# Peptides against a protein of PDB entry 3WG5: the designs that were tried, part 180

Target 1, 218 residues: chain A of PDB entry 3WG5
Amino acid sequence: LAKNIVYVAQIKGQITSYTYDQFDRYITIAEQDNAEAIIIELDTPGGRADAMMNIVQRIQQSKIPVIIYVYPPGASAASAGTYIALGSHLIAMAPGTSIGACRPILGYSQNGSIIEAPPKITNYFIAYIKSLAQESGRNATIAEEFITKDLSLTPEEALKYGVIEVVARDINELLKKSNGMKTKIPVNGRYVTLNFTNVEVRYLAPSFKDKLISYITD
Target 2, 218 residues: chain A of PDB entry 3WG5 as posed
Amino acid sequence: LAKNIVYVAQIKGQITSYTYDQFDRYITIAEQDNAEAIIIELDTPGGRADAMMNIVQRIQQSKIPVIIYVYPPGASAASAGTYIALGSHLIAMAPGTSIGACRPILGYSQNGSIIEAPPAITNYFIAYIKSLAQESGRNATIAEEFITKDLSLTPEEALKYGVIEVVARDINELLKKSNGMKTKIPVNGRYVTLNFTNVEVRYLAPSFKDKLISYITD

## One batch from the design tools (peptide; made by RFdiffusion4, then SolubleMPNN)

Design b2_p20_5_s1 (from b2_p20_5, 10 letters changed)
Fold by OpenDDE base, seed 1:
Structure b2_p20_5_s1 (fold): chain B 218 residues (1-218), chain C 218 residues (1-218), chain A 20 residues (1-20)
Amino acid sequence: as target 1 above (218 residues)
Amino acid sequence: as target 1 above (218 residues)
Amino acid sequence: AVKSDGIIIDAGRSPATLRR
């Protein structure tokens, strides 16, 4: 029986245009091989809103399920990472990770203080994050509170509140727990039931460019 | 009977990217020798949040148990040090040490006053520290209060409240008391029972670079 | 359309200092 392939790739650091390129590359590889899914191990403090929105679009355009896995322990899908997760086909978190803190800002002042975004921008992202939650059948109230209260959640809280689908310690546990789950958003117009019986896991490495950019942005 | 090796290393001073390099080096050495554990004698007033989070990840990725030992008397696992401890496989404290005071800040003003972190950052670290506590089966309420109340605890208080596992005067007492304890987080996906019967203690020294950087940052 | 250019959505890992 031909083994279904599951790709695993890591995306770490700030969300930038280069992070988009990573997502695009990884998903494209997995699409070309008709993988059962790609799991993106995500660890991000956040980043640029424009890049985030592009990443969400790229995920939603994927020909295969894209699972966002907040991993390893200590990682976060913070801020922009939360939006990316909410835009994905399935969200998993490892114990000891976090999700949330989604309030947009204009940047940091010279003294390191946050420059607040005007209400127009905040309201835009409230609507956007709620739409992502609603589209995926996830908790839109909590999604809003990620902005309005700068809320951050543990994996257990996020699972309890219906923000995420899986808490898993590693890839093997993730595959076991998510086997038979339906994607929370469609793949090519259809909700896909994940089949992780008899899968081959293939790890994708960052390109040299990816490594260099990660090094510069950290 | 081949003696199990326990490594002991010291990490002192501010938590920085260089402190990460120390943790990484020490743990790597202990991993290469398949040590029973490494004990990190920690004395820190705190430091950078990014470096702290990387250190926690490195500990959690360890192939061997990492014991954080707040030592010697008079030392602290303050601020970032508390997070590191909560991310470890076992926490010990010497009498006369302290743990806590975990509220994030943006830095210090020219007059030495604290620049307060915005709620976004504070809430992020509340979720993060609670996740570390929950993952390790430690007191998440107290972990939160390390931030919300800037709480600091004695070893006896920390033990009583279930923040730490051992109070020990020295390495030998630590080894005796922790013998047979299970790690509070998994090692390679499994909770390990510590075996400190018939151990050889090996001390790791700071590299020249470690010494130089410590000198510059102090 | 709110131009997302220049908007940052981060948790502030980089600027955050845990008290010395």
Scores: peptide ipSAE 0.055, ipTM 0.324, DockQ to the pose 0.094
Fold by OpenDDE base, seed 4:
Structure b2_p20_5_s1 (fold): chain B 218 residues (1-218), chain C 218 residues (1-218), chain A 20 residues (1-20)
Amino acid sequence: as target 1 above (218 residues)
Amino acid sequence: as target 1 above (218 residues)
Amino acid sequence: AVKSDGIIIDAGRSPATLRR
C-alpha cells in the first residue's frame, strides 16, 4: 500500500513576505505530491500583519491539510504566529512552547518602545482573530483576549481552552495523536479526516533563498 | 487618437508583504489597461528585504514601464525604497526628497538600537544592489555606497551621480521630462521609449484593504 | 481580508528591517 506522505517543514523567525513565500513553496510541494498533510514546525515571535493575512489565506486555499506545529520546546507562535495557527487545519504545540500575545502594534519607536496601534486597527484584528477562531471552531473569546489582554498560553492551557487540538512532544507523537482527527477548517470545501496510519515523513528543506532570508531575518 | 493612459498610484510607508500586494495590484491594473506606464509615488523609510526583493521582481516582470517617483517633497526612497527604485524602469525624485541609506539591519533591539546584519548579509545586499544598478545602467559604485557608507542623496546629487533619471516637482513635470526617455531596464525584453505626449492620468486609489493597512502602518 | 501592512504583530523580537 503506497505510504501516505506527510511533509514536514520548518518556518522560523519573523513573519514576513518571505515567510509567505516559504509557506507557499512548502504547501505547493505537498499539494503537488498529494500529501496527506503538511506539518509546519513554527517558531515565530510574530512579524508583519499583512504577511500573516496572506499566509492565512494561502493556508485556507491549500488543497491539503496544513498543520501548524509550534515546535521545538522553547518555540512560540507569538502574535502573527497565533493568527496563522488559528487559520490552519490543525494546531499542535510541543510542551514548553507558547501561543498568543496578538496585540497589533504600528512598530517600534527609535527608542524601542512599542508604537501602539489605534483602536480602529486593534478592533479590526480583534474581529479578524475572532473570525479565524469561529471558523475553525476554536475559542473565539480567548482569541479576542490574545489581543485585549495580550494573553499568552501554554500548550496545556491552549488545549484546555480549545485554542489548539494537540499537545505533542515530537512529530511521531503528533502523527499518532492527530490520526483520525478532522481538520478544523475545510480542505477544498470538505473537512478532512487525517490518516496517519502508514505515513512516510518527508522533510522539506529551506531553499537557498530561504536560508539566506532566514539568515537575514534571524 | 485614444489617449495613452498613465496610471499614478501612491505607495507610502514601510515596505512589507502588503506593499508587494499594492505593487502587484497597481501594476496588474495598469497592465490590464495596456497603460503607457504606471507611476508609483513612493514615500518609504524602508522595510522588509524580502518584500523589497519580491517587489523588484514584480516590477521587472511588469508588462508596462513602472516609474518610481519619490514624491511628494519630504518623501524618501529610503533603504528598501532605494532597491525598489533601482529595480524600476525609471526613477524620478521631487525636490526635497531623499534616496539611499540601504544598509541592511536585522532589526531594532528593544531599546531601539539597530541590530546590525552580519557581513554575509551585508555583502549579499551589496551584490544585489550593485546588480540592480548595473542592470539598469545606474551608478553601481554609489549603489554600493548606499550600503557601505549608508549614503543618502538629494535628488540633485542622485541625478548628478546617475542614480536617477528625473528630478520633477509634480506629475506633469515628470511626464514632460520623461517623455521620450527609454526605460532603464527592459519591458518584456525590450527597452521602451516613453510617450507622454497625449496622456490621460488616472489615479489608482488604495483599496479599502490598502487604506486600512496604510492606516495601520502609518 | 485586511492587508495589515506595517503592523508588526510581534512579541517584541524585531525582524530584519531594511532601515525604517
Scores: peptide ipSAE 0.028, ipTM 0.293, DockQ to the pose 0.107; fails the geometry check
Fold by OpenDDE base, seed 5:
Structure b2_p20_5_s1 (fold): chain B 218 residues (1-218), chain C 218 residues (1-218), chain A 20 residues (1-20)
Amino acid sequence: as target 1 above (218 residues)
Amino acid sequence: as target 1 above (218 residues)
Amino acid sequence: AVKSDGIIIDAGRSPATLRR
């Protein structure tokens, strides 16, 4: 039986191999405690495709629901963050956040210009992001347009278009609005109904290593 | 006129955006001093494709010859390191080093297994690595096999197959053997003949940030 | 505009060199 615990952890900055380690650690802690769910407060400009795909896989393998919460106001789930969100059991956004802008790039030139991804890579990520949307019952057309139009959406637009499930100002409103919702993807092969009745919220802090990496990557 | 200076800098660890910053900084310093060349002592297991491509571009835009030296013994120019080497003006390897193993991957699964890159991505990197080899007058067939067979070569094999230009035990032997060699790619649109007669060797140290990143990524 | 780091495909790591 779930201990009526919801974990909350923050992941901020670029998506890297270290970000994968953070996701893995946070989810593992919540799994070990048989939490009802873990909420990841996400603020990312994007990052590595490999790390992103690993994170998506880690979420999909989670023994508990993983909720991506684009938070706080001013945050974004840009690029890799959108893929991660689309791979999660539930997406929430705070007012004043954004999601999208998923066009793959090969990187930035010395002058800071974008090095375009070849069509073959772009097409791969179109297929991938559409798969995530389809598997989660989210808007696959908009998911594609996150790449093809480099589209970014407000929380209200994302909700309207069926990209996300919740707009919430804070953790309390998120828990209230998501209570009784089914996960958009399976947990251990089953769609889970979230039960946030009388839950204890536990916050996970970044490790010292997490803080150090953030300091270096900023 | 070149000041008869050769810079030497070390780049060790995973290829990341930070590794790009190191390359950029080191090359910029050497360019500013109008060095005869910069030697980058490289030891890498691989890393990000984007960072790799940016590094290759930075090398190609260099105002001076950039020599990749796989060093010390036991080091490797694996994966991304091979691409960087193939994009450089000269490749040297120390005895007991390796080059190759260039198969692109999407990452590692939670169990540490490789997530295979889709054929479209693999084919892109085959085309890319072959282009680097062809542009530098190096063995494009072997470059392809670095991916298709995940081939790794010894310095002696790499020299024999026309992948690299020099096998050298140390910087002094490298300078001696590469003196009078032409760069494998242009510098400012011209193939340069290396002149290492009576050169001063200057070592560039990693910045504090460089040391900190290495500590975190280890 | 938060420069969206594009989805960057890792060229892959050689399995051999990831020292665990």
Scores: peptide ipSAE 0.050, ipTM 0.587, DockQ to the pose 0.597; fails the geometry check
Fold by OpenDDE base, seed 2:
Structure b2_p20_5_s1 (fold): chain B 218 residues (1-218), chain C 218 residues (1-218), chain A 20 residues (1-20)
Amino acid sequence: as target 1 above (218 residues)
Amino acid sequence: as target 1 above (218 residues)
Amino acid sequence: AVKSDGIIIDAGRSPATLRR
């Protein structure tokens, strides 16, 4: 029986235009091989809103399920990472990770203080994050509070509140727990039931370019 | 009978990217020798959050148990040190040490005053420190209060509250008391029972580079 | 359409110094 392929790739660091290129590359590889899914191990403190929105669109346009997995322990899907997760087909978190803290800012002043976003921008992102939650059948109230209260959650809290779908220690546990789950958003207009029976896990390595840019941005 | 090896190394001073290199080096040596454990004698006032998070990840990825030992008397696992401890397989403290005071800051102003972190950052680290505590089966309420109340604890208090596992005067007492304890987080996906019967204690010295950078950052 | 240009959705870029 042709083994169902599951790709696993890592995205770590700040969300930038380069991070979009990583998502696009990884998803494209998985699409080309008609993978059952791709799991993105995500660890990000956040980043650019424009890049984030493009990444969300790329995920939503995926021909295969994209699972965002906040991994390893100690990782976060912070800020922009939360939006990306909420835009995905399935969210998983490892124990010891976090999600949330989504309040937009305009940047940092010369003294390192935050330049606050005007209410107009904040309200835009409230509407946006709520739409992501609603579209995916996730907790839109908590999604709003990720902004309004700068809320951050543990995996257990996020699961309990219906923000995420799975808590898993590793890829094998993730595959086991998510097997038979429906995607939270459509794939090509249809909700897909994940089939992780008899899967081959293939790890995608960062390209040389990915390694170089990660090194520069770290 | 092949003696079980326990490595002991010291990390003192501010948590920086260089401190990550020290942790990585020490743990790697202990991993290569299939040590029963490595004990890190930690004395830190805190440091960089990014470096701290990387150190936590490195500890959690360790192929062997990493014991954080706040030592000697008068030492602290302050701020970043607390996070590192909470991310480890076992925490010990010597009498006369302290742990806690974990409130994040943006830095120091020119006059030495603290630049407060915005609620977004504070809440992020609350979730993060709680996740570390929960993952390790330690007191998540107290972990939160390390931030929200800037709480600091004595060894006796920390033990009583279930923040740490051992109070020990020296390495020999630590080995004796921790013998037969389970790691508070997994090693390679499994909780390990520590075996400190017939152990050889090996001290790792700081590299020349370690000495030089410690000297510059102190 | 609020231009998302220049908006930072970042929880961690501020070098959060955990207290020295």
Scores: peptide ipSAE 0.044, ipTM 0.303, DockQ to the pose 0.088

Design b2_p20_5_s2 (from b2_p20_5, 11 letters changed)
Fold by OpenDDE base, seed 3:
Structure b2_p20_5_s2 (fold): chain B 218 residues (1-218), chain C 218 residues (1-218), chain A 20 residues (1-20)
Amino acid sequence: as target 1 above (218 residues)
Amino acid sequence: as target 1 above (218 residues)
Amino acid sequence: MVKSDGIIIDAGRSPATRRR
């Protein structure tokens, strides 16, 4: 059965254990159907470090390429979202989106002030984000600066600095530009050349549970 | 209006941002009514460190005493729950409950294996849990061992070691035993002597949102 | 900001292990 399917799904909001479940479900569906790839349209302000690390691990264990697409315009792969992107097989961004701001925090105080992470935690995440960048052949110096300088980048800057691979306005342009690219990390131990010639795009919808959780947490 | 009201509420499950909202709501209601205290019946396997720290801070900022009651039998104040308890004005446990197991982890791998926290994070939480114990006049050595040895205690052991203040079978026994005790931390900058003579017990129910979230996350 | 929200102090009973 011809690997002619590309799945597209949306993940929006805070990175939580539920977000992990969404990633897992979507990737699993795409794996079962032997899809050419799955594109995750990501819009997140950040979230939980544990959930983030689990998501990264799930992506890296995927049997198919996982493409993070920061979309639509106005969206961000902020904080935890940046780590997820750096852990993926390919990163794309739409014009008018952002990536970065990866400083770990312990949380927010009741007054809305940031509770700073101790240096030990910050250093851990510096090492972690650099490792993700290095493993993917992306700019580890900029990855570090996402934390140390709380740096945020435009798609054009991120592309220029070698943080991301594609700037695309929509799914069609993304497929066109990423066609023939190699994954930035292995799929099942091998770098894969993406083949988006004659693909069918299938959209995955949130489950009823997904919709319900989004409705409650929003 | 006579401070003759004690509120009782239940918080069960994982410690999350939603759990923080529950604590905040319950404590706020009790503050507004100038309650003598609020008793939180706690049953948790643990959860998020940030939510835990926010909850601790919210408790410590309370205008009224917050009593953590590990209840019913079979319940635990495990992991994050232990920190919350140690941050509270008084800890009680029902027979057949447990407290401890405070080792921080980064999460679970897809295979269910624990991702160990780096020493830097572990050391941070050792310092934090010890600070909570010291501030409350509780056993800081045992608090440290909750992490370093992954120690769990029975109510009787916890009482013996000076980790908790009360062992009680039910709310009535708790009120009886804690009557006349001083809070282990200040309320509005002052240690308060609990007065549970002639109190009305009022139970707070989960909000519709609380019920819905519990239903979805269970 | 990656909220250290994700440092889990979890005693291992989280439901994610039950559904398998």
Scores: peptide ipSAE 0.035, ipTM 0.380, DockQ to the pose 0.163; fails the geometry check
Fold by OpenDDE base, seed 1:
Structure b2_p20_5_s2 (fold): chain B 218 residues (1-218), chain C 218 residues (1-218), chain A 20 residues (1-20)
Amino acid sequence: as target 1 above (218 residues)
Amino acid sequence: as target 1 above (218 residues)
Amino acid sequence: MVKSDGIIIDAGRSPATRRR
């Protein structure tokens, strides 16, 4: 019997290989305990595409539902964060958060200007983000526009357009609103109906390494 | 009597001479056991053209059907991976994957910018990719556009346009959907009807060398 | 015959793709 446990963990900052390690660790803990789900409170400006793709893959390989929650107010699932969200079993956003701005770039010049990605790269990520949206039954047109128009959305807009599933002020409201929802992608090949009745919420803390890396990358 | 065995192996990362060795090893194992087929779960951003062409040749010389399966979700058969797929007996994609972006380049500059290939090289690969598509009865126009427009497609688009044969969520669905299909290119000079009735699925693990190379190329 | 040696058919997943 699945333990009536929901894990909550925070991932903040740039998406890197270290962020992958955090996702992997947190999801693994939740898998080992046969948790009902894990909620990842996400606040990211984006980051590396390779790390992002690995994170998406790790989420999609999860044995339990992974809920991406853009939280707290002021947070964003920007750029790489949007891909991660679209690759997850459920997306929630708190009021005062944002999602989108997904255009790939090669980097920044010395003056801080964007080095544009060639069409090859842009088109690749258009297909990739559309595929994530389509697989999850989310708005692939908007997903494309996150790149082609560098579009960013509010929670209300994202919900309206079918990019996300829940707007929630806190974890309790998230659990309440998502209870009985089906995951937007399969877990172990099956769409799961979330059961958050009588759940224990367990918060995962960052490891010492996670804390250290956060300080180095900020 | 062909053993009712289907092998599954994973190939992930950049296409290199080491990737050729992986393909060769996996296909050889499946050939030796007279497997009904081998499914290669492919996730690649692309790589070297020389290695790619050798892999295509190795697949086309296979004594058994080689199925390229872009898997898991988040994976891609990008660039060189598209050529490999087009050279195979059957292409499948999982939801959330992509295919395409096949324009050849000479490399990357110090700033990460693409060094463009001259028209002579581009035209060579246009002819090559079109030939792969035509031989396999797949969409040669789209194959060309994978280069000329650096086009990338979702599984649904690729299926719709006749680039791939199957969209499947997992190996079991792939086997079910592809059962009774004919290979898109010959095996030993004959088009083979796939028989996945009562098959044993055997997973091949990467060798120690394969693992080491994966770590070096990441 | 065009030499394929050194040609890269790559979608550019390498470190160079920074996403915002």
Scores: peptide ipSAE 0.035, ipTM 0.313, DockQ to the pose 0.084; fails the geometry check
Fold by OpenDDE base, seed 4:
Structure b2_p20_5_s2 (fold): chain B 218 residues (1-218), chain C 218 residues (1-218), chain A 20 residues (1-20)
Amino acid sequence: as target 1 above (218 residues)
Amino acid sequence: as target 1 above (218 residues)
Amino acid sequence: MVKSDGIIIDAGRSPATRRR
């Protein structure tokens, strides 16, 4: 019986327009191959709001389930990464990772201090992050606190508070634990039950361009 | 008599964190050599608000006058470029260039449509752009209209309305016309009278990193 | 018409992630 394919790809670093291109490329490949899902191993300190919003939209428009997996241990879905996760079909975290710290900033001053976003911007992103949480059936109160308290959570806390769906040490454990789970948002208008009973895991490598951009942005 | 040095550097493309690094590098070189000024030949369609704000701050902290020159003909100081210009010691434009179109956007949707910024964000940038105009003694009403009307101006219009200080076809004409002008903002707390009577023009080349980033962002 | 990329706001970076 032909094994269903699960793709795994890594996205690391700042969320930028180039990160959107990476998401789009990876998801498109998986869509073309009618994959059961794609797992994005995410490790990001945050990044641009526009790129983040576009990535969320791209995920929501995916023809297949997109699982955001905060991985490996030590990784984070910080700031923009949290929004992306909340916009995805399933969130998983490895032990020793973090999610949250979503206070919008205008940037960093020359001294490295945060330039605070005006209340107007903050309130916009509060509304946005709450909407993502609500639409995905996740904890909207905690989502708000990611901004208002600049809250960061451990995987265990995030699971406990209903922010994420899975804590898993590796891809195999993730597949095992998420098998039979329903996506938290629709795929093509329908909630999908994940079937990871008999899957082939395929790893997608970054393009040369992806590698170059990552090298420059680090 | 030792000629005063005027540096000229080009910044082209989207305003990003890498553009900040370019500004910082160029200004630092000119500062170290006690240049009379640095002219930044700017051609940008816009970019990131954070990078823009940091660039503005870096210019304002410069130990030497920073002249933003929208050049060559066909270039623009669009969006973020306008803010940068308004934050600088002198704005010049070549004939056939433009300035303005500063409506903040959250980005572009997948279909290429603009994602509108919420009123709260728009109002913040209205206040910000007006402050830059006011501090530099430029037309704050027009600065606001760069946002509210998404206004773009020709060099002649921008000069007429008191947004910019010089229209010049090339570096030589710019030096000639700006000679004896006072900076529109202070340098080290003092308004400086530009002296371009006997200057050596030195061109700064982009670093390898700058070239690489430009190649990737194009 | 040079499509202005507009002013893009940063969603922020966690200060905590820079210290690691």
Scores: peptide ipSAE 0.042, ipTM 0.544, DockQ to the pose 0.647; fails the geometry check
Fold by OpenDDE base, seed 2:
Structure b2_p20_5_s2 (fold): chain B 218 residues (1-218), chain C 218 residues (1-218), chain A 20 residues (1-20)
Amino acid sequence: as target 1 above (218 residues)
Amino acid sequence: as target 1 above (218 residues)
Amino acid sequence: MVKSDGIIIDAGRSPATRRR
């Protein structure tokens, strides 16, 4: 039986316009091969709002399911990463990871203090994150609290509260647990049932440019 | 007679946290040598609000005058660059440059359309840019219109309207024209009269890191 | 016309915090 392909790629570091390019490249490769899904191993402290919104849109426009997997242990989907996750077809987290802390900031002052975003920005992102949660059938109240309380959750808490769908130690466990799950948002207008019964896992490497940018931004 | 030192450094590209590091490094070097001033040749399309605000603060905390020079011809102090300029001790522009276009945006959509900032963000930056203009004795009405009308000005218009202090073709003309001018904001609590009668110009090169980041972000 | 990158709001923790 022809194996369904599942792509796995890593995105690490700040969410920037370059991160958008990574998402676009990875998803495009997987789309071209009509993959069953792509799993993005995500580890991010956050980043730019524009890049985040574009990434969410790119995921929503994907012809295949995009699974965000907060991995490895110690990783986070912080700030912009949370929005990206909430915009995806399925969210998984490894033990020892975190999600949340979505309070918009203008940045950090020279002394390291947070430059707070004006309330209207905060309210915009509250509305946005709630929309992502609602559209994906996830907990919109917690999504709001990621901002209003700067809440961060463990994978177990996030699962319990209906923010994420899977806690998994590795890719194999993720595939096993998510097999037969429906995507939380539509793919090409339809909710897709994931089929991971007979899959070939293909790892996508970062481009040279990806490695260079990561090296410089770290 | 011991020559007063004037440092000249270039900052080009998007305003980011890295741009802050450049400003900090350049100003620190000039401060250590008790320079008469540092001239920052600025060419930027804009960038991040946080980095911009930090840069403004760093300039305001400078122990020496920081002159923003929009240079060379064809350069701009667009968006964040305008705020930085308005936060500086003196603004100069070369012929064929521009300043303004300060409307906050969340970014660009995938189709290239602007994702507009919510009105509260816009209002925040209106208040901020007006404060910079007022504190520096520059045209606060035009500063507001850089946002509300997305106004861009030529150097001649900017000079006429009291947004900038000098139009100069090169560093030598800048030094000549600005000699004897008072800084538009205080240095260490005092408005300083610039003394460019007997100066040594020292050019600061970008660090290797600076070059690498610029190469990657372009 | 160099598209002015508007003042972009960071939706997340800027890495500038990790370098300290």
Scores: peptide ipSAE 0.039, ipTM 0.560, DockQ to the pose 0.488; fails the geometry check

